Peptides against a protein of PDB entry 7Q4I. Designs and how they scored, part 243

Target 1, 281 residues: chain A of PDB entry 7Q4I
Amino acid sequence: HENSTIAERLYSEVRVLCWIMTNPSNHQKKARHVKRTWGKRCNKLIFMSSAKDDELDAVALPVGEGRNNLWGKTKEAYKYIYEHHINDADWFLKADDDTYTIVENMRYMLYPYSPETPVYFGCKFKPYVKQGYMSGGAGYVLSREAVRRFVVEALPNPKLCKSDNSGAEDVEIGKCLQNVNVLAGDSRDSNGRGRFFPFVPEHHLIPSHTDKKFWYWQYIFYKTDEGLDCCSDNAISFHYVSPNQMYVLDYLIYHLRPYGIINTPDALPNKLAVGELMPEI

## One batch from the design tools (peptide; made by RFdiffusion4, then SolubleMPNN)

Design b2_p30_8_s4 (from b2_p30_8, 17 letters changed)
Fold by OpenDDE base, seed 3:
Structure b2_p30_8_s4 (fold): chain B 281 residues (1-281), chain A 30 residues (1-30)
Amino acid sequence: as target 1 above (281 residues)
Amino acid sequence: SLLEEIEKILKENIEKAEKKIEELEKEIAE
């Protein structure tokens, strides 16, 4: 029926643990739908919450709920992962309970990289952090070495990592990672198109929203002059995806096929040495 | 039309995103 040989290979060779940021009020409303759609394609799926939920496989982290605790939850989540799951995967994805991720496309992007390389990927933003940081909403993925450095080297040192739980979660982890020499990678494809999106790609559907004053253009680290060519054919993530939209996306991406069209996947690139990054485009 | 419905949904999502960013920026400034 379908030739999934390459996808199966990548599933085995590029192991991804996905942890989902959620809260008790969203277990049934949002998180459950992640588990029923794209989350099932992760090698390991964990929901990080403040309350345990055996049906969802949610972990109760020792943090309060609310936007002011997102940074605290992220710190505790990665501590938990490091303690219990650091060897269960090669890469560790953070996503929100309204983020949709095409895991196969992420594996394709990650394939050439060593998990021992201190690197992380996502939608890179330019403010606040010199090397940039990855947008929290788009989801971001850390290598195993990046997780180790974050938990073992950064978190215990208040000079390297913010000790309180306040602040923008994505900015704070970005600062911490920079301080331990974890590189903010370039997640763009070979054509320079983005793969992680902090919202649904408006430019493809709403041509009129080419307002250069839109905050997104001020935050994006890599300026793409080509507004229409912003999105990779191998896009990885979208944010603000409703539960219903998750099922629609699952259907469109994995079930709906045009009759008579056979897609031949591109050849896998060569693997990089430890510490080596793809050339910037 | 389907397109109009999609546009509406996208617009709403953008508005939500903008509000979230504003809130995060305020938190950083504090």
Scores: peptide ipSAE 0.017, ipTM 0.395, DockQ to the pose 0.245; fails the geometry check
Fold by OpenDDE base, seed 2:
Structure b2_p30_8_s4 (fold): chain B 281 residues (1-281), chain A 30 residues (1-30)
Amino acid sequence: as target 1 above (281 residues)
Amino acid sequence: SLLEEIEKILKENIEKAEKKIEELEKEIAE
């Protein structure tokens, strides 16, 4: 009975390849639950690992495991995508195996942008990178052109992109992307509310849980409100979501409905020209 | 209740997240 016509349209027009960062120890524990929940709403879903898993559809990248290899894995993942899948999607989302994503909301945000615009979106942090960088845990999405520039222009040049595999993954890709003029976009909605969240909803929605001295407030690029005004009604992602919570979120978002309340989607904005961004809020 | 279970899960995830972030910050500082 649900009208999903506009969502179906966006599924076709705003194609998203989701690659999930995982490891062999998490294939069954975490990654499979992504595949069974929000990952099924991606146009293409690939799990990037160090071991192949045909059941999961995991790719074995030539990298080691551990936190100090995350940057290496990201580089190899995007190389793989560029070589095999660059034309399979318009946008390329990196997420962790404990990230939950409402893909329809991401398509809504991305709709006006050209995939040929060198831009990427996520939860923008201000340290280390002049234009900011996107938090790794919240997930970040690159345009097709951004992927091209990253793989073809940045990665081969050690002056533009760190050649070793050490360092914070999200900071390092942020530096690389900046160096090839990929813009760090603003993912906030028209009310200035965030869409990508590096934590679970509870942490953002309940002010009492946030210490004013918490590092997050020093890292966020844009000012954010506390409480219910913290988060967009069209939020895209949350991090540190357990496998069980993924199923709960799937139920709450896609199945549970308050009787008698019908949401009418806002009209889609006009499409932007190549290189054009939405005005800053 | 379902709500209580969700709250419990969320709390646990927040704690895990905070620890992970602290570790990452240390790695970045090195």
Scores: peptide ipSAE 0.026, ipTM 0.474, DockQ to the pose 0.409; fails the geometry check
Fold by OpenDDE base, seed 5:
Structure b2_p30_8_s4 (fold): chain B 281 residues (1-281), chain A 30 residues (1-30)
Amino acid sequence: as target 1 above (281 residues)
Amino acid sequence: SLLEEIEKILKENIEKAEKKIEELEKEIAE
């Protein structure tokens, strides 16, 4: 017995297309487990690959395999989305086949924003891009307008967007998006806690798990802490989640309940106007 | 126990993550 009325409302009002970065070798090993877990909570789920897989709903993008083609895949993926699915959702999430996403929490974060606002969210990193860029591993979500600008305005212009397929995928899309005035949003909650995480929960939750000299602390755009204060109660994503962990997380998040504890959701915030962002925390 | 299994899985994933990070750092540096 569960009350999911508000979640159902958000499912309808905050439509999310999730595209999963994968490859043919990972269709069975990883991607199918996304489909069987958190991916089923997306309004639309597409697996972007180099080979078609009808069972998985994988699309064969015209790109080669290999790490040096990740940027190429991202460009082609969003082209494909724009051509076929731009009206199927309001928000467009990129995730890896080892990313776990709590889609309801993402919808909650996105609710006040207009999909016509040129904005995208994720785990913001500060290097290379002035406004910052979103970590690829944590997944990032573009508004419909952001996708439009990326595909229509940025990609066709080599001065705005890298034409070759080399480079760090997340940095390159970050550069492109900045060049077309897509804003790198702040995905932190009202307490200033992050929602998108480029590592597994344990990595973030355990204090002193990493050395303070760890690159992550230099890359993170917003100051963050480890331990219980590391993460929003409404965290959205974690990376490097194995297939087995996906099922565990699904169980823990959606099935396991502490008896006698009733979770009352916070009230939804007011919707923002087009172009408006949440105030700085 | 379930907890033990989770811990094992988490540890393995952390190790994988660290390796992946190293690879990504190399890619960014190139």
Scores: peptide ipSAE 0.016, ipTM 0.509, DockQ to the pose 0.487; fails the geometry check
Fold by OpenDDE base, seed 4:
Structure b2_p30_8_s4 (fold): chain B 281 residues (1-281), chain A 30 residues (1-30)
Amino acid sequence: as target 1 above (281 residues)
Amino acid sequence: SLLEEIEKILKENIEKAEKKIEELEKEIAE
């Protein structure tokens, strides 16, 4: 039996609302699998779409579909959250419908921080925004104060936040947040290992002869190691995770256990003699 | 082989990432 006491404590003390960026065509293909896996570990889970889906708990935002409207969806999503859910959580995670998140690890990272601190976390990229911005695909989490500043102070001011719905949503929100003094936090663990990842685990864990010219190395804000040392033992998110991979990750992380390491193991049965079978129950 | 599968996954991820960056760069340039 696992001792989940500390996880339960963090669940209550570090409340996380997760909103998932999706569209009607992905409700069944992708979003429902988030709901059936890691999304169930959020304190509140909302799917932001252009169409309502009661089974999925999807909200129809007043935006069109298409990549050119992702920024519009992000703005409307946070407006919706601020209006209806700002007191339902302490932290507000944006993730894609192909992002996998270990919510307990995120709570662990967030535990020291006050939700009234204007800060947000994710995979920090260095271009376009002086303090950096968080990768959209890896998911990013805003404090309650960050959401307030974004919605109340940034969005209404075209000088602080882009009024058009075009543009890269993660860059645009990064600009807006910087303009209202929301800090781009450091998500790395005490060993300097990253926690939010814009790719699947395989991409990060395997020393690929990735051309040193690979864009990721130019975009990453903090220097990172390759291989097994790339990732925190308390990693939070991965992107481009297929629906099937979500279930695999759920099994590996929450169910599969090495005997004698994590759980107090039951006593091993007695060894049987040659030809002897276990007694039938 | 496992290695081939890994290489395939890596290649696919790289391609996806590159496309996303290209789109991002275009959007920022506009």
Scores: peptide ipSAE 0.017, ipTM 0.560, DockQ to the pose 0.205

